# Peptides against a protein of PDB entry 5HOI, part 53

Target 1, 351 residues: chain A of PDB entry 5HOI
Amino acid sequence: FRYMPFSPAGTPFGFTDRRYLTMNEVGYVSTVKNSEQYSITVSFFDVGRFREYHFEDLFGYDLCFLNEKGTLFGQSKTGQIQYRPHDSIHSNWTKIIPLQAGERITSVAATPVRVIVGTSLGYFRSFNQFGVPFAVEKTSPIVALTAQNYRVFSVHYSQFHGLSYSLSELGTSSKRYYKRECPLPMSLPNINSDMKKDANLDYYNFNPMGIKSLFFSSYGDPCIFGSDNTLLLLSKWRSPEESKWLPILDSNMEIWKMSGGKETTDIHVWPLALAYDTLNCILVKGKHIWPEFPLPLPSEMEIRMPVFVKSKLLEENKAILNKKNEIGADTEAEEGEEDKEIQIPVSMAAE

## One batch from the design tools (peptide; made by RFdiffusion4, then SolubleMPNN)

Design b1_p11_6_s4 (from b1_p11_6, 4 letters changed)
Fold by OpenDDE base, seed 2:
Structure b1_p11_6_s4 (fold): chain B 351 residues (1-351), chain A 11 residues (1-11)
Amino acid sequence: as target 1 above (351 residues)
Amino acid sequence: NREKLKALINS
C-alpha cells in the first residue's frame, strides 16, 4: 500500500497530459503538463459569479481543494501549500509544511475560515484562511480531508484497523470531536475483480482507497463516495449513540433504472456534491470511470436508499408481460424480451 | 436527467 495525494473528485492523468486536480459544486481545477511545469486552470460552473483564471505552476501541485472564496493547492512531497483567493483583492499566500523523512501531505482542505493539512504520518495541521497556524495534532494516518465552515471530515487509514473517520470542529480556541477515529464502513477496491480492467488499475494506482470524493452535504452532513459507487451519509452525528452511515444512493442501481434496466458498463457517476436531496455529479460515458476533457455539464441524481433488488424488478416485469399476453393484448409482441424497457414504477423513476 | 442519460447512453 502507498499513501497517495487525495483531492475530492480528482482524476488521474491516464495516458494524457492533463487531469482534474479537484472538482465539486463550485467548479473544477485542471492541470496540464507543459514540459517541467504545469498550467493550472480554475474553472467555475457559475460563470456569472466567478471568472475563470489560470497560472503557471512550477511546483507540480498534486493536491487541491476548491471553495467559494479560493483554491488551496499542495505539493505532497515538498510540503508546499498555496492559497489563491478567487478575488484578486486578496493576496495569495504560500507556506511550506514541515515534513519528516518519508512523510507526505495526503490531503488538504480549505474553507473561508480554515485551512487543513493532513499527512501520511497522521499530522493534522490547522490554519486560518491567511495561513496562520492554530495547532498540530497527531492522529492515525490521514488519507482524505474535506471541510465546511469550521467542520472537518477526515478519513484515516491504518494497516491494522483499516479505514476510520473523524468529524471535528475547529473553533477559535480548541478542536472539538463529534467523532474520533471511528470505523468507516466503506468497501475498499477489490483488487482481484477490478484489476482485470486496465482502466481500473490506472485509477487504483492513483487512488488506492477508491474514495472518489468526500464532501459535506448542504445540510452539513459528512458524505463519502467510494469505489462501490455508493454514497454514504453520516446521519445524526451530533448524537454519538444515534450516529449512523446511511447508504443514500447506489449510483449503479440508479443508472440501471434510468437505462430502463439495461446493463450499461460504459456509464459512470462521478460525484461532485450533495445538494438537498440530489447528488450533483458528472455522468461519464466511456472506458474510464472518471471524466475526461472537456468536462460534461453536471447532472443531478435523486438520493434513494438501495431498497430494490434488480431480480425482483425483473420478475415483476416478467409477471406484468405474462399478464398482458394472457389478456390478449397482441399488438406489442414483436420486440424481443431483452430490448423491452423495464417499467420502473413512477415512484422509482428518477426524473 | 433521464433524457440526458438516455441521450448519453444512445450517443
Scores: peptide ipSAE 0.040, ipTM 0.815, DockQ to the pose 0.566
Fold by OpenDDE base, seed 3:
Structure b1_p11_6_s4 (fold): chain B 351 residues (1-351), chain A 11 residues (1-11)
Amino acid sequence: as target 1 above (351 residues)
Amino acid sequence: NREKLKALINS
């Protein structure tokens, strides 16, 4: 296993010279490789609220986190981080994170009030928005970070214990844990099943945990979207004994429903954010499970508990068809029945 | 959503 730099909804280069460093509900950050340099562009979905900007990157930033106030960049190997406010009022700042031999920055997060750096050795470093350090804590190896306001959702990996998560609040005087290195019930990518397609191997080499994104919902609940394309939400996290992960969306099931029950192998959900009861996402068509260039417009997908099994719906629909045939409705069984759109119950119909 | 996805499937 290799610790790779993780950014929320970041994409690999693949066979191209360009990729997305990160994307969310605010916008998307792209990088283009020009010989030994990179050109970074910070783009926004709300073009009326924010102005797109670009700069030359001489460091090769491979970590990024975008928020409503600025963009945090990081270089996983050198330990360099840069914060760039979107406004011209606040200055950019750069800092070098001290790394041990073989240590990597694995993830970075930024809010309007906090900057967080996580490493492959489990160093959790916290700063204010001006890059003033608060503390350094030793945890299990950090593989992913996200943050909202003062809250941090961290994902950890141990070779012995698998995936764990922490939920913490970075106050002014101390760090409070709501959850500390608790088991994360997310499936890791299955190398044997998923790697039959070259495109999946490229993504696995870029992101071996298969975490497509992680974010806080609009209600401040931790969310994670894994390689199984299931959105998990941490409910009741304020009550340690009542806290549970809810599978609030199976995106493969929702694509199947929206297709009228057709098997679609070339459509993929790329998660951006959870706003209320809708997943903001990119619908990707093609060979790659990640968006290419240009970026498609975001789509909304209503969250639903996966109560229905595809096989059971197919059996129920076959049973309804067989009953219609037994009632002696004229068997103009036109040969085209395989292409008939499956009637999905109204309670399951995605808008 | 469904119409956008149908358009995307059929494109």
Scores: peptide ipSAE 0.038, ipTM 0.808, DockQ to the pose 0.535
Fold by OpenDDE base, seed 4:
Structure b1_p11_6_s4 (fold): chain B 351 residues (1-351), chain A 11 residues (1-11)
Amino acid sequence: as target 1 above (351 residues)
Amino acid sequence: NREKLKALINS
């Protein structure tokens, strides 16, 4: 297994000179290869609130986290991190994270009040927004981080135990755990089945955990979106005994419903954030499961518990069609089974 | 959503 730098909703270069370092509800950060250097652009969805900016990156930042106050950059191999406030009132700062031989920064997160660095050896480093260190903790190897205010959602990987997660709060004096290295019920990418397409291999090499993104909901619940395209939400995390992962959206099922029951292999959901009851996402069309350039406008997708079984809907529609044929109702032409728009009950139809 | 996806499917 190889630890790769993870950023929320980051995309690979693929065969291009450009990629997204990260994207969320605030905006998107892109990087372009310019010979020996990179050009980074920080773009925003709310162009009235924020001004796009760019800079030359001589370090080759491969980690990024965007928030409403600034952008954190990291270089996984060198341990360099840089925080760039969006507002010119606050100065940029740079720090080198001490790394052991073979250690990599695997993920970074930033809130208006905290900066977090996670490593392949499981060093969890916390700072304030000015880069003043609070603590260093040794955990299981960190593969992904996100943070909201004082809360941190961390994903860990062990070769022995698979994926785990922690939910912690970084107070002024101490770290509190709500969840500490608990099993994460997320499926890892299946190397053997999915890698028949070169595009899937490229993505796996970029992100071997298949974590497309992780974020906190608007209510402050940890969310994760894996390679199975299911949005998981950690419910009741304040009560350790009641805490559970809820599959609040099967995006493949929602695409299937919205297509009228057609199997679409070229449409993909790319998660950005969960706001209330809507997944903010990019709908991607094409061979790649990730957005290309230019970035499509975000879409909202209503969260739904995946209670509906495709097979039952197909059987019900076949039964309705057979009844129509028995009643001698006008033979609307036998459009092939592939072209029959499945009438999804209005109660199941995403508006 | 459905209209945007339908437009994306048909594009």
Scores: peptide ipSAE 0.039, ipTM 0.810, DockQ to the pose 0.573
Fold by OpenDDE base, seed 5:
Structure b1_p11_6_s4 (fold): chain B 351 residues (1-351), chain A 11 residues (1-11)
Amino acid sequence: as target 1 above (351 residues)
Amino acid sequence: NREKLKALINS
């Protein structure tokens, strides 16, 4: 196992000289390799609110976090971080995070009020938006971070315990835990089944945890989207005894339903954010499970608890088809069996 | 959304 730099919805280079460092509901950050240098572009979905900007990256930033006020960059090996406000009124700042031998920055997060750096040795470093440090805490090894306002959702990995998560609030005087290194019931990538496709191996080498993204919902609930394409939401996290992970969307099941029950292996959901009852995502068509260039326009997908079993729906539809064939001998037989849309009950059909 | 996905599936 290797600790790799994680950024929310970041993509690998693959066979190209370009990748997305991060993307979310605000926009997307791309990097292009030009010889020994990189050119970074910060692009926005709301072009009326924000102006796209670019800069030359001499450091090879491999970590990124985008928010409504600025972009945080990090270099996993050197420990360099840079915060760039979107507004030119505010100054950019750069800082070196001290790293031990073999330590890597594994994830960075930024809100309008906090900057967070997590490392492969479990150093959790907190700063204000101006790069003034608050604290350094030792935790289990951090593999992913996201933050909203003063709240931080951290994912940890232990070789002995697997994945855990913390939910904390970074006040002015102290850190409060709502959850501290609790078990995270997320499926890890299955090396043996999924790696038969070269594209999945490239993505696994880039992101061995299979965390496509993590974010806070519009209601401030921690969300994680794993390699199983299931969106998990942490419900009732304010009540320690009542807190639970809810599988609020199986995106493979939703694609299957929207396909009329056709097995599609070339359509992928790439998560951006959860707003109310809709997953903002990129629909990707092709061999790669990640978006390429140019970036497709975002799509919305309604969240739904995966209450329905695919096998049962297939059996029910076969039973309905058999009953129709017993009653109606005379209707034209010419449409091939492969093209028959499965009748999904109207209550299950996504609009 | 559904129409966009149907179009993407059928393309």
Scores: peptide ipSAE 0.039, ipTM 0.812, DockQ to the pose 0.599

Design b1_p11_7_s1 (from b1_p11_7, 5 letters changed)
Fold by OpenDDE base, seed 3:
Structure b1_p11_7_s1 (fold): chain B 351 residues (1-351), chain A 11 residues (1-11)
Amino acid sequence: as target 1 above (351 residues)
Amino acid sequence: SSAAEKIKELL
């Protein structure tokens, strides 16, 4: 096994000089090889809200995380990280993460309030948005990270125990665990069955965990999309005993249904985000399971949310809208969001 | 765009 740099929905170079470092609902980050350097472009889906920008990368950034406020870059071997705000009002900052011999940064994540760095030795490093360090924790080897606000979803790998996950909240003074190195019921890529196609081998060499992406839903639930093309959502994570992974979308099955039962072996889902009851994704046709250039427009795939979840979501959205209308703009109240979990019922597994 | 429309274009 080889630890590889992971970024959400990142693509390999393949036979090209260009790849996506990351993509999500905000946009996509591309890099192009130019001799010994790279040209990075940060592009956005909402062209009215954001302006595309580019820069020359002399470091060869192989890690990236995009959020609404900025882009975090990392170099897996050197330990260099750079945060670039989208707005020119805030300065870029660069830091070197100290790495041991053979240690790699395996994943990076950034929110408007936190920066997280995970390594192949299981060093979990947390910073604020300005690169001020909070803590260094030793965990099992980290293979993937995502974050939303103060929450971090981390995926760990052990040669003996396989995949595990943690869900944590990074307060100002302490880290809280909701889940700590719990088993992750995701299948690893099967080298013997899936590697008969050269394109699958190239992707496996780029991403040996087969994690196409991981993100938080719009409701703050951890989501992961593996090599099996199933979207898993962590339900009831605030209740450790009730917490479960829900297979909320088999994307191969949904493509098959949407085709009218035709052969769709050359159509692939590339996940971006989960917004409410829709998977935002790129639909890819061809031999490669990842999008090429130019990037196709995102597509929305409806997840089969149970009717009672749709009703609860409608009530929660009404409650959020009513609260936003009553709270005039000026109070930075740390309103403890009454973190109402989306309770998806057990009956979805039986039909 | 809907995934269903895009899949029809890709078939």
Scores: peptide ipSAE 0.481, ipTM 0.941, DockQ to the pose 0.563
Fold by OpenDDE base, seed 2:
Structure b1_p11_7_s1 (fold): chain B 351 residues (1-351), chain A 11 residues (1-11)
Amino acid sequence: as target 1 above (351 residues)
Amino acid sequence: SSAAEKIKELL
C-alpha cells in the first residue's frame, strides 16, 4: 500500500494537464501543469461574496483545503504548506513541516481558527490560522482530514487494523477526543471487480482509499463518501456509546430512482458538502467518476432521514425559544446549550 | 439546482 496525498473531492489529472486539488460548498481549486510549474486557480460558487484568484505554484502543491477565509496548500513530499487568505488584507504564510525519511503529508485541513497536518507516520500537527504550532501528536497513519471550526475528523489506516476514525476538538488549552481511532465501517475499493475499467484504475492509483470526500455537515456531523457512493454520517458522536454511522444516502440508488429506473452507469455523484438535508454535489456524466473541465454547476440531492428530522427539530426549538422570549420568562440563556446534540425522538427515527 | 432535473438533462 502507498499513502497518497488526499484532499476533499480532489480529482486526478488523468490524461490531462489539469485537475481539481479540492472542491466543497465554498468553491473549487484547480491546478494546471505548465512545464515545471503549476498555475493554481481558486474559484468560488458565490461569485458575489468571493473573487476568483490565481497564482503560480513553483512547489507543486498536491494537497489543498478550501474554507470561507482562505486556502491551505501542501506539498506531500517536501512538507511545505502555504495558507492563502481570500482577503488581501491578510498575509499569506508558508511553513515547512519536518518530515522523517519516507514520511509524507497525507492530508491537510484548515478552518478560520485551525490548521491541521496529518502524515503517513501518524503525526498530527495542529496550528492556529497564522501557522503558530500548538501540538504534535502521534496517531495511527492519517489518510484523510477535514475540519470545521475547532473540530477535526481524521481517517486513519493501518495494514493490520484497516480504517479507523477520530473526532477531536482542538481547544485553546487541550485536544479533546469524542472518538479516538474507532473502526470506520467504510468499504475499501474492490481492486478485482472494478479495476477492469481503466478509469477506475486511474482513480484508484490517485486515491487508494476511495474516499471521494469527507466533510462536516451544516449541523457539525462528520460525513464520509466512499468508493461505494454511499454517504455515511456519524450520528450521536457526543455520546460515545450511542455513536453510529448512518448510511444516509446511496447515491447510485437515488440516481437510478431519479432516472425512472433507467441504466445510469455513466452518471456519477461527486460529493461537495452536506447542507441541512441536501447533498451538494456535482453530477458527472461520462467514463470518469470525477468532474472534468469546466466544472458543472452543483446540484442538490435530497437525503433521507434522520438529518431532515434535525432541521425540523431546530426550527421547532427556535420557535419554542422565540415564544419563551415573548412570554418574558427570565430564562438565563445558559451559553452552554449551543453544544447540546439535538436528540431525535425515537418515535421520529422509526418512521 | 435539483439533482432530479439535472439527471433528466444528462439522460
Scores: peptide ipSAE 0.482, ipTM 0.941, DockQ to the pose 0.548
Fold by OpenDDE base, seed 1:
Structure b1_p11_7_s1 (fold): chain B 351 residues (1-351), chain A 11 residues (1-11)
Amino acid sequence: as target 1 above (351 residues)
Amino acid sequence: SSAAEKIKELL
């Protein structure tokens, strides 16, 4: 097994000199290879809120994480990281992460308040947004990271135990675990079936775990989108005993339904984010399961959340609305129809 | 949904 650098919704070069380092609901980061150098572009979907910017990359950044305040870059082999605020008010900073022989940075994440670096040896390094270190923790080998505010969702891989996940909160003085290296019930890419297509081999060599993306939902629930094209959401993570992964979207099934039952083996979902009850994604047509250049506009795919997730979201929304009403914001609550039975996908009814 | 419209364009 080879640890590869992971970035959320990052794409391989394929047969081109360009790729997406990362993409999410905020925007997309592209890199173009020019001889031994790279030109990086940070682009945004909200062109009114953000200005696109470019820079020359002399280091060959292969890790990226985009948020609303800046972009974190990393070089998996050298251990170099760079944070670039989107504004011109805050300075860029660069740091070298000390790596052992054969250690690689496997993932990076950044929020407006935290920077996280994960390695192939399981070093979890936390920093503030200015690159001041908080701690170094030894975990199982990290293969993917995402973060929202103070929360970190980490995916770990062991040759003996497969995939696990952690959910932690990085306070000012301490790290709290909600989940610590718990089994992750995500299917790994099936090398024997999927490798029959050269495009799948290229993607597997780029991303052996098949994790297309991972993010926090708008409600702060960890989400992961694997090679099976199923969106998993971690429900009730605040209660360790009640916490479960929910398959909230089979994207292949939804594409099939939306096509009117046609063969859609060349249409692919590339996940960006989960906003409320919609998966923000890029719909891709072709041999490659990832978007090429130019990037298509994002599409919203409605999720069929299990009734239990919908009820919790309605309760959380009612609680948010009640708090807004206590703060004196006159937003008329439209009484949306509560009781539509969400049909559970047939794949769960085959017990 | 915008996805359903986009899928019709991609078919």
Scores: peptide ipSAE 0.480, ipTM 0.939, DockQ to the pose 0.638
Fold by OpenDDE base, seed 5:
Structure b1_p11_7_s1 (fold): chain B 351 residues (1-351), chain A 11 residues (1-11)
Amino acid sequence: as target 1 above (351 residues)
Amino acid sequence: SSAAEKIKELL
């Protein structure tokens, strides 16, 4: 086994000089190899909200994370990271992460308030959005990271224990665990069955874990999309004993249904994000399971949310409303945390 | 666009 750099929905070069470093609901980051240099482009789906930008990469960034405020880049071997705000108001910053011999950065994540670096030796490094370090923690080897606000979803790998996950919150003073290195019931790529197609071998060499993407839902639930094309959602993660992974979408089955039961072995889902009851994704036709260039427009795949997710959302919204009603008695509301009120979609309220 | 429409275009 070899630790490879992971970025959410990143694509391999294949036989081309270009690839996507990452993509999500905000946009997509591409890199083109030009001799000894790389040209990076940060593109957005909402062209009215964001301006596309590019820069020359002399370091060969192989890690990326895109959010609404900026893009984090990393070089897995050198330990160099760069954060680039999308606006011109905030400055770019660079940092070198100290790596031991043979240690690699395996994943990076960034929110408007946190930067996280995970390594093949299990060093979990946290920073603020300005690159000021908070802590270094030793965990099991990190293979993937995503983050939303202060919350981090980390995937770990052990040769003896397989895949595990952690869910943590990075406050100002302390790290809280909701889940700490719990078993992750995700299927690993099956080399013997899936590698009969050369295109699958290229993808396996790029991403041996088969994690196409991981993200937080619009409701702040950890989601992971594996090589089996199943979307897993972590339900009830606030209750340690009640927490479970829900298979909320088999994308191969949904493509098959939407085709009218035709053979769809050349149609692939490439996951971007989960917004309410819709998987935002790229639909790809061809031999490669990943999008090529130009990037197709995103598609929305409706998912049947399990009743248990709906009930949890109703309970969480009631708890938010009750907290607002309790806080509404004491007048000094500090303006700070716009916890975006998760409005239950009207479609979900009618059942 | 809906995935169902896009799948019909890709068939």
Scores: peptide ipSAE 0.483, ipTM 0.941, DockQ to the pose 0.546

